# Peptides against a protein of PDB entry 5B16: the designs that were tried, part 37

Target 1, 136 residues: chain A of PDB entry 5B16
Amino acid sequence: TPSRINHNERLEFLGDAVVEFLTSVHLYYLFPSLEEGGLATYRTAIVQNQHLAMLAKKLELDRFMLYAHGPDLCRESDLRHAMANCFEALIGAVYLEGSLEEAKQLFGRLLFNDPDLREVWLNYPLHPLQLQEPNT
Target 2, 136 residues: chain A of PDB entry 5B16 as posed
Amino acid sequence: TPSRINHNERLEFLGDAVVEFLTSVHLYYLFPSLEEGGLATYRTAIVQNQHLAMLAKKLELDRFMLYAHGPDLCRESDLRHAMANCFQALIGAVYLEGSLEEAKQLFGRLLFNDPDLREVWLNYPLHPLQLQEPNT

## One batch from the design tools (peptide; aimed at target 1 E119)

Design b2_p26_5 (made by RFdiffusion4)
Pose (drawn by RFdiffusion4):
Structure b2_p26_5 (pose): chain A 136 residues (1-136), chain P 26 residues (1-26)
Amino acid sequence: as target 2 above (136 residues)
Amino acid sequence: EEEEELHEERLERVQEWLDELVEEAE
């Protein structure tokens, strides 16, 4: 009778929705002209596990992760995938303790390497229907 | 006006970078 609640699969399950939300909202507001197709395309291109793993390496998560040696089979696939999942677990935990804005800042800073692109991603404009009318 | 132009240029770069990311994902 093992304990499955001691994993990061809980915070991964939360982080999945966290990353999905951040990518959806940012890709929504930063492109008020783009339809659902491009939005889903960009989103599915970002939420990809390989991309999330390479993005996870920027946090050196491979050095701080509790990855144990397997029975015999232990390729790069298990390691990188573990990084990908553990990253979602991390941003889920940041979303939980820290505010949602802290998840926005974390994922935003981790996405674009150029600091000039981050100022756009993090500071998304209002909706065009809100832009025309300042008050109501 | 200069701030709007700079913002549009940065947004365009964000779109170009996303397009490159989509091509790599394919």

Design b2_p26_5_s1 (made by RFdiffusion4, then SolubleMPNN; from b2_p26_5, 14 letters changed)
Fold by OpenDDE base, seed 1:
Structure b2_p26_5_s1 (fold): chain B 136 residues (1-136), chain A 26 residues (1-26)
Amino acid sequence: as target 1 above (136 residues)
Amino acid sequence: SEAEKRRQELLQKVKEYLDQLVEKAK
């Protein structure tokens, strides 16, 4: 129904912002010496459709998409785009119904399979120079 | 410290992963 479509698009809109924000914050703290251009480059890479689609695949959204929309997603590029959108909508829903922390945990869990890397990403321990800045 | 060294090593691995994503984005 149009209402459901609109709802999904709204969730996607929200999720896009959440993913963007979380990515930005974590990159900012993890790489205190990285210039803005470098941060932006990494952010773009993380939130690109191809990568988000890979994260979506970990949730088997590809199977869901093929089941629900198979005929409309015959092209891999179309599938990736749809999966990325669905992933954003999912994050948006988690934020909306849960919290930013829950969205953060889910995103981090999917972002890194390696638990050590995941821990670094999620906890982003402050650099010694950052520890000297009480405002952060 | 050893803990800090470990953290730096992990950060490097995170960076490597991100670098790979950047390359895939091209």
Scores: peptide ipSAE 0.640, ipTM 0.934, DockQ to the pose 0.888
OpenDDE base, seeds 2, 3, 4, 5: peptide ipSAE 0.637, 0.637, 0.636, 0.631; ipTM 0.934, 0.934, 0.934, 0.932

Design b2_p26_5_s2 (made by RFdiffusion4, then SolubleMPNN; from b2_p26_5, 14 letters changed)
Fold by OpenDDE base, seed 3:
Structure b2_p26_5_s2 (fold): chain B 136 residues (1-136), chain A 26 residues (1-26)
Amino acid sequence: as target 1 above (136 residues)
Amino acid sequence: SEEEKRRQELLQKLLEYLDQLVKEAQ
């Protein structure tokens, strides 16, 4: 059986895909006139480690990471990377144990402190794939 | 409509926010 670390890496892998997918879908529908290059640029900015780490801080994952791995996370860049990975694993777990909708709502709530921007982000046409969720 | 105008304004604000994220990534 895989170790706990390997399991978390698998969740991270899944979460990375979920975050990437959700981000892509929202950008695609929100900006129908934006070219692929722009869509890709914004997606990269949203899912970059620095940004995901900032979202992770809203869930106090920084405190958890320092508690569990403090001696190995003395450098700020190491902490950001670890927080981003942990955030992806969390989203992966939410999708796995819950639903894509739950992952979408959680991610959207964290993306924006401004409730108006949050609403416009979440208020989009549903992607056809969201109508049929896979077994989890 | 006013609702559509409001949405476009918010989309513009969102775009500006995303532009800021892009700049911060560099």
Scores: peptide ipSAE 0.595, ipTM 0.923, DockQ to the pose 0.840
OpenDDE base, seeds 1, 2, 4, 5: peptide ipSAE 0.590, 0.589, 0.591, 0.580; ipTM 0.921, 0.922, 0.922, 0.919

Design b2_p26_5_s3 (made by RFdiffusion4, then SolubleMPNN; from b2_p26_5, 10 letters changed)
Fold by OpenDDE base, seed 2:
Structure b2_p26_5_s3 (fold): chain B 136 residues (1-136), chain A 26 residues (1-26)
Amino acid sequence: as target 1 above (136 residues)
Amino acid sequence: SEAEERRKELLERVRQRLDELVREAE
């Protein structure tokens, strides 16, 4: 039987992919004229440990980390990394037990506090130029 | 249209937030 740690690592693995995917898809559609480098820059910024840790803090995962791993997280960078990983595991779990849509909604809710910006992120209209581009 | 202008405004604000994240990453 896999340890809880191993299970979390597997969830992190899945969650990392989900976060990357969701981020990529939304950036792709929101910014149809942005080159790959720009898209990658935004994606990196969104999914970096520092930012994911910020999102995790909104879920009070910092309190969880201190409770569960306090002695092991003496460094700020360690806490940030752990929170980011925990966030990924959570997203992975939401995807696994729920759906990609649920993961998308949760991620979107955390990405933007402003509901109007959140709606743009989540419910972007397809740009006319995108209709002219190949889908393959 | 008003809706189009609203969308543009919101999209700009989204981009501004993303730019902030980029700056924080650097």
Scores: peptide ipSAE 0.644, ipTM 0.933, DockQ to the pose 0.887
OpenDDE base, seeds 1, 3, 4, 5: peptide ipSAE 0.643, 0.642, 0.644, 0.638; ipTM 0.933, 0.933, 0.933, 0.931

Design b2_p26_6 (made by RFdiffusion4)
Pose (drawn by RFdiffusion4):
Structure b2_p26_6 (pose): chain A 136 residues (1-136), chain P 26 residues (1-26)
Amino acid sequence: as target 2 above (136 residues)
Amino acid sequence: EEEEEEKLERVQEELDKLVEEKEESE
C-alpha cells in the first residue's frame, strides 16, 4: 500500500492548468486580431513537454530534482520528461503559495530570453472592446 | 508606439519559431 500523494503529480495536475491559463490569456490579449486557430497553435506549441523541459533547464531543475535511478532502463527521455513535469509542479506550487501574478512573472521571465520581449508578454494590453471606451 | 509595434512583431516571430520547431519535432 504505497503513498501516491507524496508525489508532485498533484502540483503537476495544478500546474498544467496554470501554464494552460497563462499561455491562453497572454496569447489572447497580445493578439486581438488572431483567431482561435493561431491561438491554439501557439498554445499547443508552448505547452509542449519537450519545450517545457528545455524551458525547465533554465531553472537548473535537473540539478535540484529528486530523480532516482530506475531498474535498468534510464535514458535521457525519462530525465527530460521528469524535468518537464516537475516544472509544471513548480509553477503550480508558485501559483498556490505566491499569487497568480508570481506565476505570470515566472513563466513570462522564463519564456523569452530577451528582456525587451518580456515587457510585452507580461504587460498585455486591454481588450479592443475595452480600449475604445475607457470607462464603460 | 513604434517601439511597442516592433516588439510585438518580434514576439510573433519568436512564437512562429516555436511552431516551426514543434512541426520539425513531429

Design b2_p26_6_s1 (made by RFdiffusion4, then SolubleMPNN; from b2_p26_6, 18 letters changed)
Fold by OpenDDE base, seed 3:
Structure b2_p26_6_s1 (fold): chain B 136 residues (1-136), chain A 26 residues (1-26)
Amino acid sequence: as target 1 above (136 residues)
Amino acid sequence: SARLEELRRKLEAYLRELVEELEAAA
């Protein structure tokens, strides 16, 4: 229904902002000597549709999209775009119904298959009141 | 710490590869 579509688009809007924010904050703190151009390059790589679609595939959203919208997603690029939007909507929903922390945890877990990268991404102190990890 | 610097280097290497992969696929 049109109302459902509008709701999903609103969630995408929110999720896009959350993903952008989390990515920006983590990159900022993790790379204090990296210039703005480098930060922006990495952020673009992380948040662009193609990468978000890769993350969405880890949740098997591709199967869901093909099941629900197969005839409209005959092009691979269309599928990737739809998957990225769906991923953004999911993050938006997690933030909306849960918290920024929950969105952070979900996003971080999906970003990396390597446990070391997950650890540094999720556990590096991003606020002065956060405790520093013993190994960092 | 030394561990943090190591992980930063590892992360940056990963991100550089990601940039290259995404650019190549575009």
Scores: peptide ipSAE 0.660, ipTM 0.941, DockQ to the pose 0.729
OpenDDE base, seeds 1, 2, 4, 5: peptide ipSAE 0.657, 0.657, 0.656, 0.654; ipTM 0.943, 0.942, 0.940, 0.941

Design b2_p26_6_s2 (made by RFdiffusion4, then SolubleMPNN; from b2_p26_6, 15 letters changed)
Fold by OpenDDE base, seed 2:
Structure b2_p26_6_s2 (fold): chain B 136 residues (1-136), chain A 26 residues (1-26)
Amino acid sequence: as target 1 above (136 residues)
Amino acid sequence: EEERKKKLEELEKYLQELVEEAKAAA
């Protein structure tokens, strides 16, 4: 049987894709006039380790990581990376055991403390020109 | 609708701040 570490790594792999996907979709709809480079820039900022670690703190993953892996996470950069990975694993687990919608809601809730910004992020109107574009 | 537009602008500003933070961390 696979180790718990292997399981977490697999969840990280899945969660990374889910986070990237959700981020991409929301940015695409929210900024219909933004070029690909701009969209990619925003996406990179959202999914960077530092930011995901910030989101992870809202779930008290820092306490968990220090408790479970403190000796290996003495450096702040290592802690951030580990927290980001753990966050991805969590999103992956939510998607796997629940749904993409649940992952979306959790991610959106953590992205914005402001409920109005969260509403804009989660419930964007379709741009008229987007209705004419092919779907992937 | 106008309020929603303002919130979208605020959201974009927040994202721009994240971009700057990303640059600083890189």
Scores: peptide ipSAE 0.590, ipTM 0.921, DockQ to the pose 0.844
OpenDDE base, seeds 1, 3, 4, 5: peptide ipSAE 0.581, 0.583, 0.582, 0.573; ipTM 0.919, 0.920, 0.919, 0.917

Design b2_p26_6_s4 (made by RFdiffusion4, then SolubleMPNN; from b2_p26_6, 16 letters changed)
Fold by OpenDDE base, seed 3:
Structure b2_p26_6_s4 (fold): chain B 136 residues (1-136), chain A 26 residues (1-26)
Amino acid sequence: as target 1 above (136 residues)
Amino acid sequence: DKRRQELLEKLKAYLDKLVEEARAAQ
């Protein structure tokens, strides 16, 4: 229904902002000497559709999308784009119903299969206000 | 510290690969 589609699009909008924000903040603190262009390049790679679709696949969103929207997702690129949007909507929902911290934890866990990379991403010192976010 | 620097280099290598994959897909 149009109303459900609109709601999902709104969640995608929110999730897109959350994913980009979290990515930006972590890159900013992890690479303090990296110029803006380098930060932007890494951010683009992290938040691009093909990468987010890969993260979505870890949650088996591909099966969900094919089940719910199979006829409209015959092309791999269409499925990838839909999976990325669905992933954004999920992150948006986690932020909306939970917290930025919960969104951060989920996103970080999915970003890296390597536990060392996951650890450095999630536990690198951030701004004090962000460290206190769970109290929001 | 040394451990953190090693992890950052590992992370950078991973991200560099991700960037190259993105460019190759275009």
Scores: peptide ipSAE 0.650, ipTM 0.939, DockQ to the pose 0.850
OpenDDE base, seeds 1, 2, 4, 5: peptide ipSAE 0.647, 0.650, 0.649, 0.645; ipTM 0.938, 0.940, 0.940, 0.938

Design b2_p26_7 (made by RFdiffusion4)
Pose (drawn by RFdiffusion4):
Structure b2_p26_7 (pose): chain A 136 residues (1-136), chain P 26 residues (1-26)
Amino acid sequence: as target 2 above (136 residues)
Amino acid sequence: EEEEEEEELEERLERIQEFLDELAEE
């Protein structure tokens, strides 16, 4: 009778929705002209596990992760996938303890390497229907 | 100064779109 609640699968389950929300909202507001197609395309291109793993390496998560040696089979696939999942667990936990804005800052800072692109991603404009009318 | 800031913002948005297109092609 093992304990499955001691994993990060909980915070991964939360991080999945967290990352999905951040990508959806940012890709929504930064492109008020783009339809659902491009939005889903960009989103599915970002939420990809390989991309999330390479993005996870920027935090050196492979050095701080509790990845144990398997029975015999232990390829790069298990390691990188573990990084991908553990990253979602991390951004889920940051979303939980810290505010949602801290998840926005984390994922935003981790996405673009150029600091000049981050100022746009983090500071998304209002909706065009809100832009025309300042008050109501 | 406001027009220059709008041009710089548009250029950054184009770069973000290009980066996302390249990422989508992969």

Design b2_p26_7_s1 (made by RFdiffusion4, then SolubleMPNN; from b2_p26_7, 13 letters changed)
Fold by OpenDDE base, seed 3:
Structure b2_p26_7_s1 (fold): chain B 136 residues (1-136), chain A 26 residues (1-26)
Amino acid sequence: as target 1 above (136 residues)
Amino acid sequence: AEKEEQERREKLLQQILELLDKLAAE
């Protein structure tokens, strides 16, 4: 339905911003000697549809999408794009209904299967305004 | 061109992951 599509698109918009923000902040602190061009390129690599689709697969969103929209997702590229959008909507919903911290934890947990890598990623600080999150 | 760009991005992602791995090993 058009209304559901519009709602999902709004969540995607929000989720895209959250994913990009979290990625930007962590890359900024993790790689203090990396120039802006490299930071931007690496961010693109992390938040690109193909990668987000891989993260979505860990949540079995592929099965969900095929079940709900199979006939419209005959091409693998179409499925990946849809999965990435669905993942963004999920992150957007987690931020909206929960917190930035919860979105951070979910995203970080999915980014790395290795606990050591996950710990490194998640232990870097976020924007100082995170402390004011309860007002959101 | 699009395929080539995608391959470059995938390579960069792998490099990032390798760098993170090195950092974790310190």
Scores: peptide ipSAE 0.191, ipTM 0.744, DockQ to the pose 0.058
OpenDDE base, seeds 1, 2, 4, 5: peptide ipSAE 0.168, 0.180, 0.159, 0.181; ipTM 0.730, 0.749, 0.731, 0.744

Design b2_p26_7_s2 (made by RFdiffusion4, then SolubleMPNN; from b2_p26_7, 13 letters changed)
Fold by OpenDDE base, seed 4:
Structure b2_p26_7_s2 (fold): chain B 136 residues (1-136), chain A 26 residues (1-26)
Amino acid sequence: as target 1 above (136 residues)
Amino acid sequence: AAEEEKKRREELLKKIKELLDKLAAE
């Protein structure tokens, strides 16, 4: 396996964690009364390959994937999976080269097209009982 | 003013929840 591919896989690994973390934190703060099961359900929905692939399309990663790996992506499901992985790698790279804040901003920007919803997601006020918790 | 802002936020949170519900249903 070429070093570049290995690097991308490593970035994907990191990005997966970052996306998972950011999603968890924001859901935790936005829905202080939501039970763990509900939080987990929303997290799964947000980070699932299908959804991440949709986010990837906003960055035109579909065109990139077809260019780079077209012959291997004959099925839509394969493309979605590849796009999701690529998206994770991108987030991982943003975190690695930039910061968690930058990753948060990018992710939030893609999550919501509505600027008002985006603002709520990104700039949530801390719940009084959550002030002691990490606010990243 | 504070009450109006609170109401606005609650409405926005509701919309976010609705979107998340849709995602979860897919």
Scores: peptide ipSAE 0.629, ipTM 0.928, DockQ to the pose 0.894
OpenDDE base, seeds 1, 2, 3, 5: peptide ipSAE 0.628, 0.628, 0.626, 0.624; ipTM 0.928, 0.928, 0.928, 0.928

Design b2_p26_7_s3 (made by RFdiffusion4, then SolubleMPNN; from b2_p26_7, 14 letters changed)
Fold by OpenDDE base, seed 4:
Structure b2_p26_7_s3 (fold): chain B 136 residues (1-136), chain A 26 residues (1-26)
Amino acid sequence: as target 1 above (136 residues)
Amino acid sequence: DAAEEEKRRKELLEKILKYLEELAAE
């Protein structure tokens, strides 16, 4: 329905911001010596459609998308874009209905299959020069 | 000890960076 479509688009909008924010915060704290250009580059890499689509595959969103919209997603790029959008909408929904922490946890779980890497990503210690910055 | 933990953390951070570099290369 049009209302559901609009709702999904709104959730996508919100999720996009949440993903960007979480990515930015974690990169900032994890890599205090990384210059802005590097931070921006890696942020872009994390939030790009093809990467978010990869994360979406872990949730089997690809199967869902192909099932629901197969004929409309005949091009791989279209599928990736749709999956990325759905992923963003999901994150948006988790944030909206849950919390930023829940969105953070979900995002981190999907980013890293390796539990050690996930732990570092999710539980970053504050560096001395960052202790005065707001908790994020 | 603390030194080993720090070393381990650095190694993990390097792995994360490597992952990010691979993504950025796409």
Scores: peptide ipSAE 0.628, ipTM 0.929, DockQ to the pose 0.879
OpenDDE base, seeds 1, 2, 3, 5: peptide ipSAE 0.617, 0.626, 0.626, 0.618; ipTM 0.927, 0.929, 0.928, 0.928

Design b2_p26_7_s4 (made by RFdiffusion4, then SolubleMPNN; from b2_p26_7, 12 letters changed)
Fold by OpenDDE base, seed 3:
Structure b2_p26_7_s4 (fold): chain B 136 residues (1-136), chain A 26 residues (1-26)
Amino acid sequence: as target 1 above (136 residues)
Amino acid sequence: AEEEEKKRREELLEKIKAYLDELAAK
């Protein structure tokens, strides 16, 4: 049987793809006149470890990680990286056990505390892409 | 009106862009 580490790494892999995909789609529609380089810059900014760690902090994953792995995460950069990975695993799990829509909603909620900004981010035509999602 | 809604959305988009610019600068 795979170790917990292997299982988590697999979820991280899936979650990374989901976060990348959602970010790409929303940026694509949000900025229709922005060139690829600009889109890529914003995507990188959104999915970078320090930002995902900030999102993870809203879920109190920092306290969880320190409790579970405190001595191994004494460096701030190590904690951020671990939190980002944990966040990806969580999104991966939400997609796996739920749906892309649920992952989208959770991600959007964490991205923006301001409900107006959140609504702008979320209310773009993702429905056609979701129709292509396999029934699991 | 539709025009006011458009303006409001543009303002919100600018706020989002500002946030993203800040992230990209880090």
Scores: peptide ipSAE 0.620, ipTM 0.923, DockQ to the pose 0.724
OpenDDE base, seeds 1, 2, 4, 5: peptide ipSAE 0.619, 0.617, 0.619, 0.613; ipTM 0.923, 0.924, 0.924, 0.923

Design b2_p26_8 (made by RFdiffusion4)
Pose (drawn by RFdiffusion4):
Structure b2_p26_8 (pose): chain A 136 residues (1-136), chain P 26 residues (1-26)
Amino acid sequence: as target 2 above (136 residues)
Amino acid sequence: EHEEEDEELLELVREYIEKHPLIPAP
């Protein structure tokens, strides 16, 4: 009778929705002209596990992760995939303890390497229907 | 400013990693 609640699968399950939300909202507001197709395309291109793993390496999560040796089979696939999942667990935990804005800052700062692109991603404009009318 | 903000964020991430160890799924 093993304990499954001691994993990061909980914070991964949360992080999945967290990363999905952040990508969805940012890709929504930064492109008020783009339809659902491009939005889903960009989103699915970002939420990809390989991309999330390479993005996870920027936090050196491979050095801090509790990845144990397997029975015999242990390829790069298991390691990188573990990084990908553990990253979602991390942003989920940041989303939990810290505010949602902290998750926005974390994922935003981790996405674009150029600091000049971050200022746009993090500071998304209002909706066009809100832009025309300042008050109501 | 950007470098200070990134360092502060990395320190905060390390605090989160200490609180929530990175345990992979089996």

Design b2_p26_8_s1 (made by RFdiffusion4, then SolubleMPNN; from b2_p26_8, 10 letters changed)
Fold by OpenDDE base, seed 5:
Structure b2_p26_8_s1 (fold): chain B 136 residues (1-136), chain A 26 residues (1-26)
Amino acid sequence: as target 1 above (136 residues)
Amino acid sequence: DDEEEDEKLLKKVQEVIKKYPLIPLP
């Protein structure tokens, strides 16, 4: 059923949660000795608008966004903000239409160009409550 | 195969965007 809402606000809401969750889980496992404050700071760095906008740029979302190429997005900062929001919306939509695994795969592949780092990210569990915590 | 997986993901993205057009907030 098509949404009656003519914008991505709800998808952004969902995508924000998915990105935050995936990031949190992976940071938790990647840095087993890092305190909460460090984890939170690292998460913030990963999910900040500037970074998400860069990920959006990798997908060339600016080519797909339905917006007036008018004054509203003429500023680079405004475009970055829009790109970040659209990236969240996309992740939300990928989760909605696919799965958390697909969202993880997409997000992880965009985060890391190094194949080894990518592999580490992608192979950590999405469901820590269902899996034994890795020995560190 | 990483290339195959990348292609699958890109196709998924394209399909998703078709169904859920990216409309930034004003």
Scores: peptide ipSAE 0.532, ipTM 0.913, DockQ to the pose 0.652
OpenDDE base, seeds 1, 2, 3, 4: peptide ipSAE 0.510, 0.509, 0.531, 0.516; ipTM 0.907, 0.908, 0.914, 0.909; seed 1 fails the geometry check

Design b2_p26_8_s2 (made by RFdiffusion4, then SolubleMPNN; from b2_p26_8, 9 letters changed; failed a check: too like the target's own chain)
Amino acid sequence: SWKEEDEKLLKKVREVIEKYPLIPLP

Design b2_p26_8_s3 (made by RFdiffusion4, then SolubleMPNN; from b2_p26_8, 8 letters changed)
Fold by OpenDDE base, seed 3:
Structure b2_p26_8_s3 (fold): chain B 136 residues (1-136), chain A 26 residues (1-26)
Amino acid sequence: as target 1 above (136 residues)
Amino acid sequence: SWEEEDEKLLEKVKEVIEKYPLIPLP
């Protein structure tokens, strides 16, 4: 039976939560002396639409986006917002089809180009993630 | 290598998009 939902609304909802969770946990462990306000500000910077749109651009998601009526996004700000939402939907879909670990790997690899920074982010001991997927 | 793993990840992303197409909200 075909779904009545023909857009990424539900996946964006899921992906938003996954991105927020992964970011929060990693910041918490990587910056043990940073105050809550600093952690929150840092998180906002990582998950803001402009940044997520840049991550989406690394994957060239604009080439995969489906439009209802041709090129619907003429304004740069509208495109950035759509790209950010599509990135959230993708993360949600990766989590849904795979695991939190796979979502973490994708997100972490896109966040950093430097191998050393990737290693620190992806392999830092994270108690909540280890409990979620102990066999990964 | 990192490059090989990145390519594998990109292929996985493409597979996921085929099953869950990216459709922006109206």
Scores: peptide ipSAE 0.525, ipTM 0.905, DockQ to the pose 0.687
OpenDDE base, seeds 1, 2, 4, 5: peptide ipSAE 0.475, 0.468, 0.494, 0.498; ipTM 0.869, 0.874, 0.880, 0.884

Design b2_p26_8_s4 (made by RFdiffusion4, then SolubleMPNN; from b2_p26_8, 8 letters changed; failed a check: too like the target's own chain)
Amino acid sequence: SEEKEDEELLKRVREVIEKYPLIPLP

## One batch from the design tools (peptide; aimed at target 1 T44 F112)

Design b2_p27_1_s1 (made by RFdiffusion4, then SolubleMPNN; its pose is not in this set)
Fold by OpenDDE base, seed 2:
Structure b2_p27_1_s1 (fold): chain B 136 residues (1-136), chain A 27 residues (1-27)
Amino acid sequence: as target 1 above (136 residues)
Amino acid sequence: SVEEERNREALEELRERVRKLYEERKK
């Protein structure tokens, strides 16, 4: 039987992939003319620990982390990293227990505070040139 | 760090680009 920590690490592993995947897919479709380097730049920015930690803060995971692991997370950088990991684990759990769609919705909701921008991110029209792609 | 700043700028740029897409949809 895996420990709680091991399970969380597994969820984090899964969540990391989900966040990476969702980010990649949305960027790919939203910016059909953007070169790989540009796509990668935005993806890196979205999935960086500092950013994920900010998203985690919206869910008050900072308070949770301080409550659960306060003494071990006295450094800001350590807390940030832990928050990012916790966020990934949460996304992983949402995907695992729910669906990719639910993970997408949650992630999008946190990613964009502006509902209009969120709508664009979540509900992008397929570009005509993208109709040739296999995953349509 | 420099990397963090670069990423922050990239995020801001992304948000702006998404905003532009939104504006285009409004037309």
Scores: peptide ipSAE 0.645, ipTM 0.939, DockQ to the pose 0.928
OpenDDE base, seeds 1, 3, 4, 5: peptide ipSAE 0.636, 0.640, 0.642, 0.637; ipTM 0.937, 0.937, 0.938, 0.937

Design b2_p27_1_s2 (made by RFdiffusion4, then SolubleMPNN; its pose is not in this set)
Fold by OpenDDE base, seed 3:
Structure b2_p27_1_s2 (fold): chain B 136 residues (1-136), chain A 27 residues (1-27)
Amino acid sequence: as target 1 above (136 residues)
Amino acid sequence: SAELEAQQKALEELRKKIAELYEKRKE
């Protein structure tokens, strides 16, 4: 059994993939005529540490991080990086303990404050195989 | 950061494109 630290790193690893996957799939279906370069540009923008840290702040993970790791996170850049990692771990945990759909909903709710944009993002068609939840 | 600026611009463009999709769906 891995240590708690290793477990969190593993969750981050999983969450990174989930965030990447969800982002990729939604972009793919939202913009069927957009070239790969454009899709990649949007994906990079969405999954960048700065942006994920902003999403993490919406969940008040900054308060958690400062409480748990404050002495090691004195610099803003360190905090942002840690928040991004923590956000990925959270998404990983939601996927692991819940479902891809739950991860999608959480991620989508955070991505867009505008409910109209959120609705478009969340309700665009996904590949039929994505409707199948994997065994965990 | 130039890269960060470009990525922020990309996010703005994305929101704009999604907004356009929203309007199209209303038609």
Scores: peptide ipSAE 0.608, ipTM 0.926, DockQ to the pose 0.888
OpenDDE base, seeds 1, 2, 4, 5: peptide ipSAE 0.597, 0.606, 0.599, 0.598; ipTM 0.923, 0.926, 0.924, 0.924

